# Peptides against a protein of PDB entry 6B9H: the designs that were tried, part 23

Target 1, 151 residues: chain A of PDB entry 6B9H
Amino acid sequence: AELCESLLTWIQTFNVDAPCQTVEDLTNGVVMAQVLQKIDPAYFDENWLNRIKTEVGDNWRLKISNLKKILKGILDYNHEILGQQINDFTLPDVNLIGEHSDAAELGRMLQLILGCAVNCEQKQEYIQAIMMMEESVQHVVMTAIQELMSK

## One batch from the design tools (peptide; made by RFdiffusion4, then SolubleMPNN)

Design b1_p12_4_s1 (from b1_p12_4, 7 letters changed)
Fold by OpenDDE base, seed 2:
Structure b1_p12_4_s1 (fold): chain B 151 residues (1-151), chain A 12 residues (1-12)
Amino acid sequence: as target 1 above (151 residues)
Amino acid sequence: MSPQEFFQSLLQ
């Protein structure tokens, strides 16, 4: 999916410790959790990160468990810190991500993380970084942000 | 608007 591919490229700019080269690499949630910690380490602190299971392998049940925690974290962050600036009307199906590596649903998950980045305390730095990416990626990211902020 | 214009607006 175009959304997933563009946001995967965006996620790669965070240079997290976990491998993040493919869609499959993101399905266990570890990369996403590490990215969220970079976005707001005071909220997504080490205690929160430690709830995410590492070394999941191909265990889709563990993937789904991680993804559920991450989604909850994002939604709680949106409510508690960002004042619900992010549209959560259409939530990603973490079951499809974990069990089937569904790129469309993964894209929606990454979109929520994008929302966190462009609304967090360091939003200026993240926005400026996006402005340096390929124009094709910027178009997709722009649309994704507009969708989040329109509802 | 272009992406650059959009992101600049977010910075304001």
Scores: peptide ipSAE 0.723, ipTM 0.959, DockQ to the pose 0.913
Fold by OpenDDE base, seed 3:
Structure b1_p12_4_s1 (fold): chain B 151 residues (1-151), chain A 12 residues (1-12)
Amino acid sequence: as target 1 above (151 residues)
Amino acid sequence: MSPQEFFQSLLQ
């Protein structure tokens, strides 16, 4: 999906330790958790990160478990830190991500992380970094943010 | 609007 591919490119700019070259690399949640820690290490601290299992392999049940924790973390962060509410009916289906590597649902998950980045304390730095990316990627990111702002 | 215009707006 266009959203997923563009946001994968964006995720790669964080240079996390976990492999993040393919859509499949993101389905276990490890990359996403490491990105969230970079966004706000005080909230997504080492104790939080340690709850995300590494060495998941192709175990889709473990992937889903990680993804559920990450989604909860994102929602809690929005409520507790960013002062924003996200409509639960539009949340990504983590079962489809974990079991089927669904790119559309993965894109929606990455969109939520994008929302964290552009609203966090360091939002200016993240927005400026996005402005340095390819124009086609910027367009997709713009649309993704606009969707979040309309909710 | 262009992406550059949009992101510049977010920086305001």
Scores: peptide ipSAE 0.720, ipTM 0.958, DockQ to the pose 0.939
Fold by OpenDDE base, seed 1:
Parts: structure tokens; sequence; C-alpha cells
Structure b1_p12_4_s1 (fold): chain B 151 residues (1-151), chain A 12 residues (1-12)
């Protein structure tokens, strides 16, 4: 999916420890968790990160478990810290991500993380970083942000 | 609007 592909490129700019070259690399949630920690390490602290299982392999049940924790973290962060600045009316289906590597649903998950980045305390830095990316990626990111912050 | 214009607006 176009959304997933562009946001994967964006995720790669975080230079996290976990491999993040393919869609499959993101399905266990480890990259997402590490990205969230970079976005707000005070909220997504080491204790939070340690709840995410890193040795998952192809176990889709463990993937889904991780993804559920991450989604909950994002939603809690949005409510408790961001004051619900992003709209979560269309939540990603983490079952489809974990079991089927669904790119469309993965894109929605990454979109929520994007919402965290552009609304967090360091939003200026993340927005400026996005402005340095390829125009095609910027366009998709813009649309994704508009979708989150409108309606 | 263009991405440039959009992100500039986000920066305010």
Amino acid sequence: as target 1 above (151 residues)
Amino acid sequence: MSPQEFFQSLLQ
C-alpha cells in the first residue's frame, strides 16, 4: 500500500536498533515500540518498552500481542499526553497485521505513530525532518496527517 | 495545497 510504503520510509529515518527494511520487519511491533520511545522517552520509557517481546520470529500470536500493547500505548498517549489531538475512529486491525502482514492495516498503525510525532513536544523537529524527505513521501505523509487531524 | 505549504502551516 502507498501509505505503508511511504511511512516505512519515514520510520527508517529514526534509525532504531531493530531491523526495519521491509513490511515484514514491522509486523512484530518491535520497530514501532522503539520509534515511540524516541518520540517520547518519558512516556514510552524502558519499562514500557520491556513489555514488548523482541524474540517473536514467525509467531503471529506473539506479534498480535505486541501490536495490541503498542496500539494501547498510542491511544493512551493520545489521550493522556496529546489531549486527543489525533482521531482514532478508524483503528488498525492488529490481527491482520500480525497474522497476515496486511500492509494497509500496517499503514494505519504507522499513521497513528505519525500522529504522535507531529503532535509531541518535539513536533517541530519531526515536521522539519519530514520536509527534508522526497516530495512523493511528503505528499503521502501530508494526506495521512490531514486524515488524522480532520473529521 | 503543496506539502511545503502544509508543513509550514503546521510549524506556524
Scores: peptide ipSAE 0.722, ipTM 0.958, DockQ to the pose 0.891
Fold by OpenDDE base, seed 5:
Structure b1_p12_4_s1 (fold): chain B 151 residues (1-151), chain A 12 residues (1-12)
Amino acid sequence: as target 1 above (151 residues)
Amino acid sequence: MSPQEFFQSLLQ
């Protein structure tokens, strides 16, 4: 999916420790958890990160467990810190991500993380970084943000 | 609008 591929490229700019080259690399949630910690380390602190299992392998049940924790963290962050600046009415299906590596649903999850980045305390820096990316990626990111803000 | 114009508006 175009959304997933563009946001994967965006996720790669965070230079996290976990492998993040493919869609499959993101399905266990470890990369996403590390990205969220970079976005707001006071909220997504070490205690929060330690609840995410890092040695998951191909166990789709463990993937889904991690993804559920991450989705809950994003939603709680939106309510407690961001004041509902992003739309969460259309939630990603984490079962499809964990069991089937569904790129469309993974794109939805990454879109929620994008919403956190462009509304966090360091939002100006993240927006400026996006403005340095390829035009085609910028266009997809723009559309994704518009959907979050206008729905 | 272009992406550059959109992101610039977010910075205002």
Scores: peptide ipSAE 0.722, ipTM 0.959, DockQ to the pose 0.916

Design b1_p12_4_s2 (from b1_p12_4, 6 letters changed)
Fold by OpenDDE base, seed 2:
Structure b1_p12_4_s2 (fold): chain B 151 residues (1-151), chain A 12 residues (1-12)
Amino acid sequence: as target 1 above (151 residues)
Amino acid sequence: MSPQEFFQQLLQ
């Protein structure tokens, strides 16, 4: 999926410790959790990050468990910090991500993280960083943000 | 609208 591939490229700009080269690398949620900590380390603190299991291998049940925690964190962050009501927004199916590495659903998960980045305290820095990316990636990111704003 | 125009507006 174009959304997933473009947002994977965006995720790679965070330079997290976990490997983040492929869609499969993102399915255990570790990269996403580390990205969220960079976005807002006061909210997604070390105690929060420690709830995410880092050595899950191919265990899809553990992947789904991590992904559910991450999704909850994103939703709570939007409600408690960003003041965004996203109850009516279509949520990603974390079961499809964890069990089948579904790129479309992963794209929607990364889209939610994008929403956090462009609305957080450091939103100016993240927007400026996006503006330095390849134009084709910027197009997809723009569309993804516009979709979030319309919901 | 181009991405550059969009993100410039978002920075305002």
Scores: peptide ipSAE 0.727, ipTM 0.960, DockQ to the pose 0.962
Fold by OpenDDE base, seed 1:
Structure b1_p12_4_s2 (fold): chain B 151 residues (1-151), chain A 12 residues (1-12)
Amino acid sequence: as target 1 above (151 residues)
Amino acid sequence: MSPQEFFQQLLQ
């Protein structure tokens, strides 16, 4: 999916420790968790990150478990910290991500993380970083943000 | 609008 492909490129700019080259690399949630910690380390602190299992392998049940925790973290962050600036009732299906590496649903998850980045305390820095990306990626990111803010 | 215009607005 175009959304997933562009947001994967965006995710790669965070330079997290976990591999983040492919869609499959993102399905266990480890990259996403590390990205969230960079976005707001006070909220997504080390204690939070330690709840995400890193040695998941191909175990789709463990992937889903991680993804559920991450999704909950995002939703709680939106409510508690961002003041519900992000109002998206169409949540990603983490089962499809974990079991089938569904790119469309993964894109939706990354879109939520994008929402966190462009609304967090360091939103100016993240927006400026996006503006340095390729035009095609910027366009997809713009559309993704507009979708989040319009709901 | 262009991404440039959009993100400039978002920076406001």
Scores: peptide ipSAE 0.727, ipTM 0.960, DockQ to the pose 0.986
Fold by OpenDDE base, seed 5:
Structure b1_p12_4_s2 (fold): chain B 151 residues (1-151), chain A 12 residues (1-12)
Amino acid sequence: as target 1 above (151 residues)
Amino acid sequence: MSPQEFFQQLLQ
């Protein structure tokens, strides 16, 4: 999906330690957890990160477990820190991500992380970084942000 | 609007 591919490109700009070259690399949640820690290390601290299992392999049950924790973290962050600045009515199906590597649902998960970045304490720095990306990626990111803030 | 215009507006 175009949304997933564009946001994968955006995720790669964080230069996290975990492999993040393919859609499959994101399905265990480890990359997403490391990105969230960069966005707000005071909230997504080391204790939070340590709850995410890193040696998952192809175990889709463990992937889903990680993804559920990450989704909960994003939703709690939106309520406790962001003050409902992003739309959370259409949630990603983490079962489809973990078991089937569904790109559309993964795109929705990455969209929620994008919402965290453009509303966090360092939001202006992340926005400026997006403005330096390819125009085609910027367009998809713009549409994704508009969807988050329109409801 | 263009993405550049959108993000510039978002920075305000």
Scores: peptide ipSAE 0.727, ipTM 0.960, DockQ to the pose 0.917
Fold by OpenDDE base, seed 3:
Structure b1_p12_4_s2 (fold): chain B 151 residues (1-151), chain A 12 residues (1-12)
Amino acid sequence: as target 1 above (151 residues)
Amino acid sequence: MSPQEFFQQLLQ
């Protein structure tokens, strides 16, 4: 999916410790959790990160468990820190991500993380970083942000 | 609008 591929490229700019080269690499949630910690380490602190299982392998049940925790973290962050600046009406189906590596649903999850980045305290730095990416990626990211803010 | 225009507005 176009959204997923573009946001994967964006995620790679964070240079997290976990492998993040493919869509499959993101399905266990470890990369996403590490990215969220970089976005706001005071909120997504070490205690929060320690709740995410790192040695998941191909266990889709463990993937889904991680993804549910991450989704909850994102929603709580939006409500508690961002003041509900992003809309959560259309939530990603974490079951499809964990069990089937569904790129469309994964893209929606990454879109929520994008919402965190462009609304957090350091949003200026993240927006400026996006402006340095390829134009085709910027266009997809723009559309994704517009969708979040228009609902 | 172009992405550059959009993000410039978002920075304001």
Scores: peptide ipSAE 0.725, ipTM 0.960, DockQ to the pose 0.915

Design b1_p12_4_s3 (from b1_p12_4, 7 letters changed)
Fold by OpenDDE base, seed 5:
Structure b1_p12_4_s3 (fold): chain B 151 residues (1-151), chain A 12 residues (1-12)
Amino acid sequence: as target 1 above (151 residues)
Amino acid sequence: MSPKEFFQSLLQ
């Protein structure tokens, strides 16, 4: 999916420790958790990160468990810190991500993380970084943000 | 609008 591929490219700019080259690399949630910690380390602190299992392998049940924790963290962050600046009415299906590596649903999850980045305390820096990316990626990111903020 | 114009507006 175009959304997933563009946001994967965006996720790669965070330079996290976990492998993040493919869609499959993101399905266990470890990369996403590390990205969220970079976005707001006071909220997504070490205690929060330690609840995410890092050695998951191909166990789709463990993937889903991690993804559920991450989705809950994003939603709680939106309510407690961001004041509902992003839309959470259309939630990603984490079962499809964990069991089937569904790119469309993964794109939805990454879109929620994008919403956190462009509304966090360091939003100006993240927006400026996006403006340095390829034009085609910028266009997809723009559409994704518009969907979150206008729905 | 272009992405450049959109992101510039977000910075305002």
Scores: peptide ipSAE 0.712, ipTM 0.957, DockQ to the pose 0.919
Fold by OpenDDE base, seed 2:
Structure b1_p12_4_s3 (fold): chain B 151 residues (1-151), chain A 12 residues (1-12)
Amino acid sequence: as target 1 above (151 residues)
Amino acid sequence: MSPKEFFQSLLQ
């Protein structure tokens, strides 16, 4: 999916410790959790990160468990810190991500993380970083942000 | 609007 591919490229700019080269690399949630910690380490602190299971392998049940925690974290962050600036009307199906590596649903998950980045305390730095990406990626990211902020 | 214009607006 175009959304997933563009946001995967965006996620790679965070240079997290976990491998993040492919869609499959993101399905266990570890990369996403590490990215969220970079976005707001005071909220997504080490205690929160430690709830995410590492070394999941191909265990889709563990992937789904991680993804559920991450999604909850994002939604709670949106409510508690960002004042519900992110549109959560259409939530990603974490079951499809974990069990089937569904790129479309993964894209929606990454879109929520994008929303966190462009609304967090350091939003200026993240926005400026996006402005340095390829124009084709910027178009997709722009559309994704507009969708998040439309409601 | 262009992405550049959009992101500049977000910075304001």
Scores: peptide ipSAE 0.713, ipTM 0.957, DockQ to the pose 0.914
Fold by OpenDDE base, seed 3:
Structure b1_p12_4_s3 (fold): chain B 151 residues (1-151), chain A 12 residues (1-12)
Amino acid sequence: as target 1 above (151 residues)
Amino acid sequence: MSPKEFFQSLLQ
């Protein structure tokens, strides 16, 4: 999906330790958790990160478990830190991500992380970094942010 | 609007 591919490119700019070259690399949640820690290490601290299992392999049940924790973390962060509410009916289906590597649903998950980045304390730095990306990617990111703001 | 214009708006 266009959203997923563009946001994968964006995720790669964080240079996390976990492999993040393919859509499949993101389905276990490890990359996403490491990205969230970079966005706000005070909230997504080492104790939080340690709850995400590494070495998941192809175990889709473990992937889903990680993804559920990450989604909860994102929702809690929005409520507790960013002062924003996200409509639960539009949340990504983590079962489809974990079991089927669904790119569309993965894109929606990455979109939520994008929302954290452009609203966090360091939002200016993240917005400026996005402005340095390819224009085609910027357009997709713009649309993704606009969708979040309309909710 | 262009992405440039949009992100400039976010920086305001």
Scores: peptide ipSAE 0.711, ipTM 0.957, DockQ to the pose 0.938
Fold by OpenDDE base, seed 1:
Structure b1_p12_4_s3 (fold): chain B 151 residues (1-151), chain A 12 residues (1-12)
Amino acid sequence: as target 1 above (151 residues)
Amino acid sequence: MSPKEFFQSLLQ
């Protein structure tokens, strides 16, 4: 999916420890968790990160478990810290991500993380970083942000 | 609007 592909490129700019070259690399949630920690290490602290299982392999049940924790973390962060600045009316289906590597649903998950980045304390830095990306990626990111912040 | 214009608006 176009959304997933562009946001994967964006995720790669975080230079996290976990491999993040393919869609499959993101399905276990480890990359997402590490990205969230970079976005707000005070909220997504080491204790939070340690709840995410890193040795998942192809176990889709463990993937889904991780993804559920991450989604909850994002939603809690949005409510408790961001003051619900992003709209969660269309939540990603983490079951489809974990079991089927669904790119469309993965894109929605990454979109929520994007919402965290552009609304966090360091939003200026993340927005400026996005402005340095390829124009085609910027277009998709813009649309994704508009969708989150509208309605 | 263009992405540049959009992100500039986000920066305020």
Scores: peptide ipSAE 0.713, ipTM 0.957, DockQ to the pose 0.890

Design b1_p12_4_s4 (from b1_p12_4, 4 letters changed)
Fold by OpenDDE base, seed 2:
Structure b1_p12_4_s4 (fold): chain B 151 residues (1-151), chain A 12 residues (1-12)
Amino acid sequence: as target 1 above (151 residues)
Amino acid sequence: MTPEEFFQSLLE
């Protein structure tokens, strides 16, 4: 999906330790967890990150378990820190991500992370970084943010 | 609006 591909490109700008070249690389949640830690290391601290299992391989059950924790973390962060500034009405189906590598649902998950970045304490830095990306990516990211800020 | 205009508005 266009959303997923654009946000994958965005995720790659974080230069996390975990592989993040393909959609499949993101399905275990490890990259997303590391990105969230960069966004707000005080909230997504080492204790939180340690709950995400690494080296899950192709075990879709473990992927889903990780993804559920990621999603919960995002939702809790939105509620506790961001004051529910982002729209969470259309939650991603983590089962489809973990078991089928569903790009559309993964895009929704990455969109939620985008919402965290553009509303966090360092939102200015993340917004400025997005402004330096390819124009086509900027359009998709803009639309994604607008969707989160609406409703 | 353009992405530039949009993101600039977020910085305000």
Scores: peptide ipSAE 0.719, ipTM 0.957, DockQ to the pose 0.936
Fold by OpenDDE base, seed 4:
Structure b1_p12_4_s4 (fold): chain B 151 residues (1-151), chain A 12 residues (1-12)
Amino acid sequence: as target 1 above (151 residues)
Amino acid sequence: MTPEEFFQSLLE
């Protein structure tokens, strides 16, 4: 999916420790968790990160478990820290991500992470970084943010 | 609206 591919490119700019080259690399949630920790290490601290199982392999049940925790973390972050600035009317189906590597649903998950980045304490830096990306990516990111910010 | 215009608006 276009959303997923563009946001994968965006995710890669974080230079996390976990492999993040393919859609499949993101399905276990480890990359996403590490990205969230970079976005706000005070909230997504080491204790939070330690709840995400590493070395999941192809165990889709463990993937889903991780993804559920990550989704909860994102939603809680939006409520507790960001003041519920982004809507969650279209939540990603983490079952489809974990079991089937569904790119469309993964895109929705990455979209929520994007929402965290553009609303966090360092939002200006993340926005400026996005402005330095390829225009085609910027278009997708723009649309994704607009969708998140819609009332 | 261009991305540049949009992201600039987010910075303001």
Scores: peptide ipSAE 0.719, ipTM 0.958, DockQ to the pose 0.936
Fold by OpenDDE base, seed 5:
Structure b1_p12_4_s4 (fold): chain B 151 residues (1-151), chain A 12 residues (1-12)
Amino acid sequence: as target 1 above (151 residues)
Amino acid sequence: MTPEEFFQSLLE
């Protein structure tokens, strides 16, 4: 999916420690957890990060467990810190991500992380970084943010 | 609008 591929490119700009070159690299949630910690290390602290299993391999049950924790963290962050309301009817299906590496649902998960970045304390820096990316990626990111703002 | 115009509006 175009959304997933564009947001994968965006995720790569964070330069996290975990491998993040392919869609499948993101399905265990480790990259996403490290990105969230960069976005707000006071909220997504070491205690939170330590709840994410890092040696998951191909175990889709462990992937789903991690992804559920990630999604809960994002939703709680939006409620407690950002004061944003997310439409529950459009939440990503983490079962499809963990078991089938579904790119469309993964794109929806990354879109939620994008929402955190453009609304966090460092939002100006993240927006400016997006403006340095390829125009085609910028267009997809713009559309993704607009969709979030319309909810 | 263009992405540039959109992101500038977010910075304002």
Scores: peptide ipSAE 0.717, ipTM 0.958, DockQ to the pose 0.890
Fold by OpenDDE base, seed 3:
Structure b1_p12_4_s4 (fold): chain B 151 residues (1-151), chain A 12 residues (1-12)
Amino acid sequence: as target 1 above (151 residues)
Amino acid sequence: MTPEEFFQSLLE
């Protein structure tokens, strides 16, 4: 999916420790958790990160468990820190991500993380970084942010 | 609008 591929490119700019070269690399949630810690290390601290299982392999049940924790973290962060509400009916299906590596649903998950980055305390730096990316990626990111703001 | 215009608006 175009959204997933563009946001994968964006995620790679964070240079996290976990492998993040493919869509499959993102399905266990480890990369996403490390990215969230970079976005706000005071909220997504070591205690929070330690709740995410790192040695998951192909265990889709463990993937889903991680993804549920991450999604909850994102929703709580939006409510508690960013003062924003997210429509529950538009949330990504973490079961499809964990079990089937569904790129469309993964894209929606990454879109939520994008929302955190462009609304956090360091949003200026993240927006400026996006402006340095390829124009095609910028267009997809723009559309993704506009969708979030319309909700 | 262009991405440049959009992101500039976010920075304002």
Scores: peptide ipSAE 0.716, ipTM 0.957, DockQ to the pose 0.913

Design b1_p12_5_s2 (from b1_p12_5, 4 letters changed)
Fold by OpenDDE base, seed 5:
Structure b1_p12_5_s2 (fold): chain B 151 residues (1-151), chain A 12 residues (1-12)
Amino acid sequence: as target 1 above (151 residues)
Amino acid sequence: DPLLQEFLEKYS
């Protein structure tokens, strides 16, 4: 899906330690967890990150377990820190991401992470980075932000 | 670009 591919490109700008070149690389949640730690290391601290298993291979049950923890972290962050600045009425199906690598649902998960970035303490840095992206990717990212903030 | 302009007005 176009949303997933554009947000994968955006995720790659974080230069995390975990492999993040393909959609499949994102399905175990490790990249997402490392990105969230960069966004707010005080909230997504080392203790939180250590709850995410890093050696899951192709085990879709372990992927889903990681993804559920990440989704919960995002939702809690919105309630406790961001004050409901983004819409969370349409949640991604983490079962489809973990078991089937569903790109549409993965795109929705990455969109929630995007919402965290553009509302966190360092939001201006992330906004400036988005303004420097290639035009076609930039349009998808900006549209995704508008959807989160206007519902 | 109207999308970019609207984004800049909101976040800049």
Scores: peptide ipSAE 0.217, ipTM 0.831, DockQ to the pose 0.146
Fold by OpenDDE base, seed 1:
Structure b1_p12_5_s2 (fold): chain B 151 residues (1-151), chain A 12 residues (1-12)
Amino acid sequence: as target 1 above (151 residues)
Amino acid sequence: DPLLQEFLEKYS
């Protein structure tokens, strides 16, 4: 999906330790967790990150477990820290991500992370980074932000 | 670019 592809490119700008080259690399949630820690290390602290299992392999059950924790973290962050700036939104189906590497649902998950970035304390830093992206990717990212903020 | 302009206006 175009959304997933562009947001993967965006995720890569974070330079996390975990491999983040392909859609498959994102399905275990480790990259997502590391990105969230960069977005707000006070909230997504080391204790939170340590709850995400890193040695998952192809175990879709473990992937889903990680993804559920990450989704919960995102939702809690939006409620507790961001003041629910992200309104009612279609949540990603983490089962489809974990079991089938569903790109559309993965895109939705990454979109939620994007929402965290553009609403966090350092939102201007991330907005400026988006302004530096290649135009076609930039358009998709900006559209994704608009969708989050308009619903 | 209207999308870019709208984005910039929202985030100043």
Scores: peptide ipSAE 0.222, ipTM 0.836, DockQ to the pose 0.146
Fold by OpenDDE base, seed 3:
Structure b1_p12_5_s2 (fold): chain B 151 residues (1-151), chain A 12 residues (1-12)
Amino acid sequence: as target 1 above (151 residues)
Amino acid sequence: DPLLQEFLEKYS
């Protein structure tokens, strides 16, 4: 999916420790968790990160478990820190991500993380980074942001 | 690009 591929490119700019070259690399949630820690290390601290299982392999049940924790973290962060600036009208189906590597649902998950980045305390740094992205990717990312903020 | 222009107006 176009959204997923563009947001994968965006995720890669964080240079996290976990492999993040393919859609499949994102399905266990480890990259997502590390990205969230970079976005706000005070909230997504080491204790929070330690709750995410890192050696998941192809175990889709463990993937789903991680993804559920991450989704909860995102929603809690939105409510507790961001003041509900991100609308959650369409939540991603983490079961489809974990079990089937569903690119459309993964794209929606990454879109929520994008929402965290562009609304956090350091949002201006992330916005500036987006302004420097390749045009086709930038277009998708900006559209995704507008979708979140318009609802 | 109209989308870019709109984005810049909102975030910069």
Scores: peptide ipSAE 0.208, ipTM 0.828, DockQ to the pose 0.177
Fold by OpenDDE base, seed 2:
Structure b1_p12_5_s2 (fold): chain B 151 residues (1-151), chain A 12 residues (1-12)
Amino acid sequence: as target 1 above (151 residues)
Amino acid sequence: DPLLQEFLEKYS
């Protein structure tokens, strides 16, 4: 839960249009998709973003559908753009996120997005932003990055 | 802070 809470704080620094105050706000994938578009708008372009349904309410099936598309986007981005093999990573269970708002699995998904940010073209911008975060949150974020680097 | 130092060595 600490990973999820710290990465939620990190996600909030992107200032996306969608509500992003709670774990529940992230379960429909809309915030995640908007964050990915900020990370690389050429890859996660408007056509890609339009595949994510924005008005899903409490429909867990629609949440899971969005989350599956986002996870695929992250994996494809890593392979096609970042040249990173993700085969060794334990993938988040998007069913648990969509249906149960599972914070642990959500944390793992946000960690994958963190990986995209610190490896993208503007990686130095995101590194600098992390360096300005509150120390307790910063430590969790940096630990999460190092875990990705070791895989 | 060894974690911060290690992080900076990787990205700075």
Scores: peptide ipSAE 0.226, ipTM 0.838, DockQ to the pose 0.146

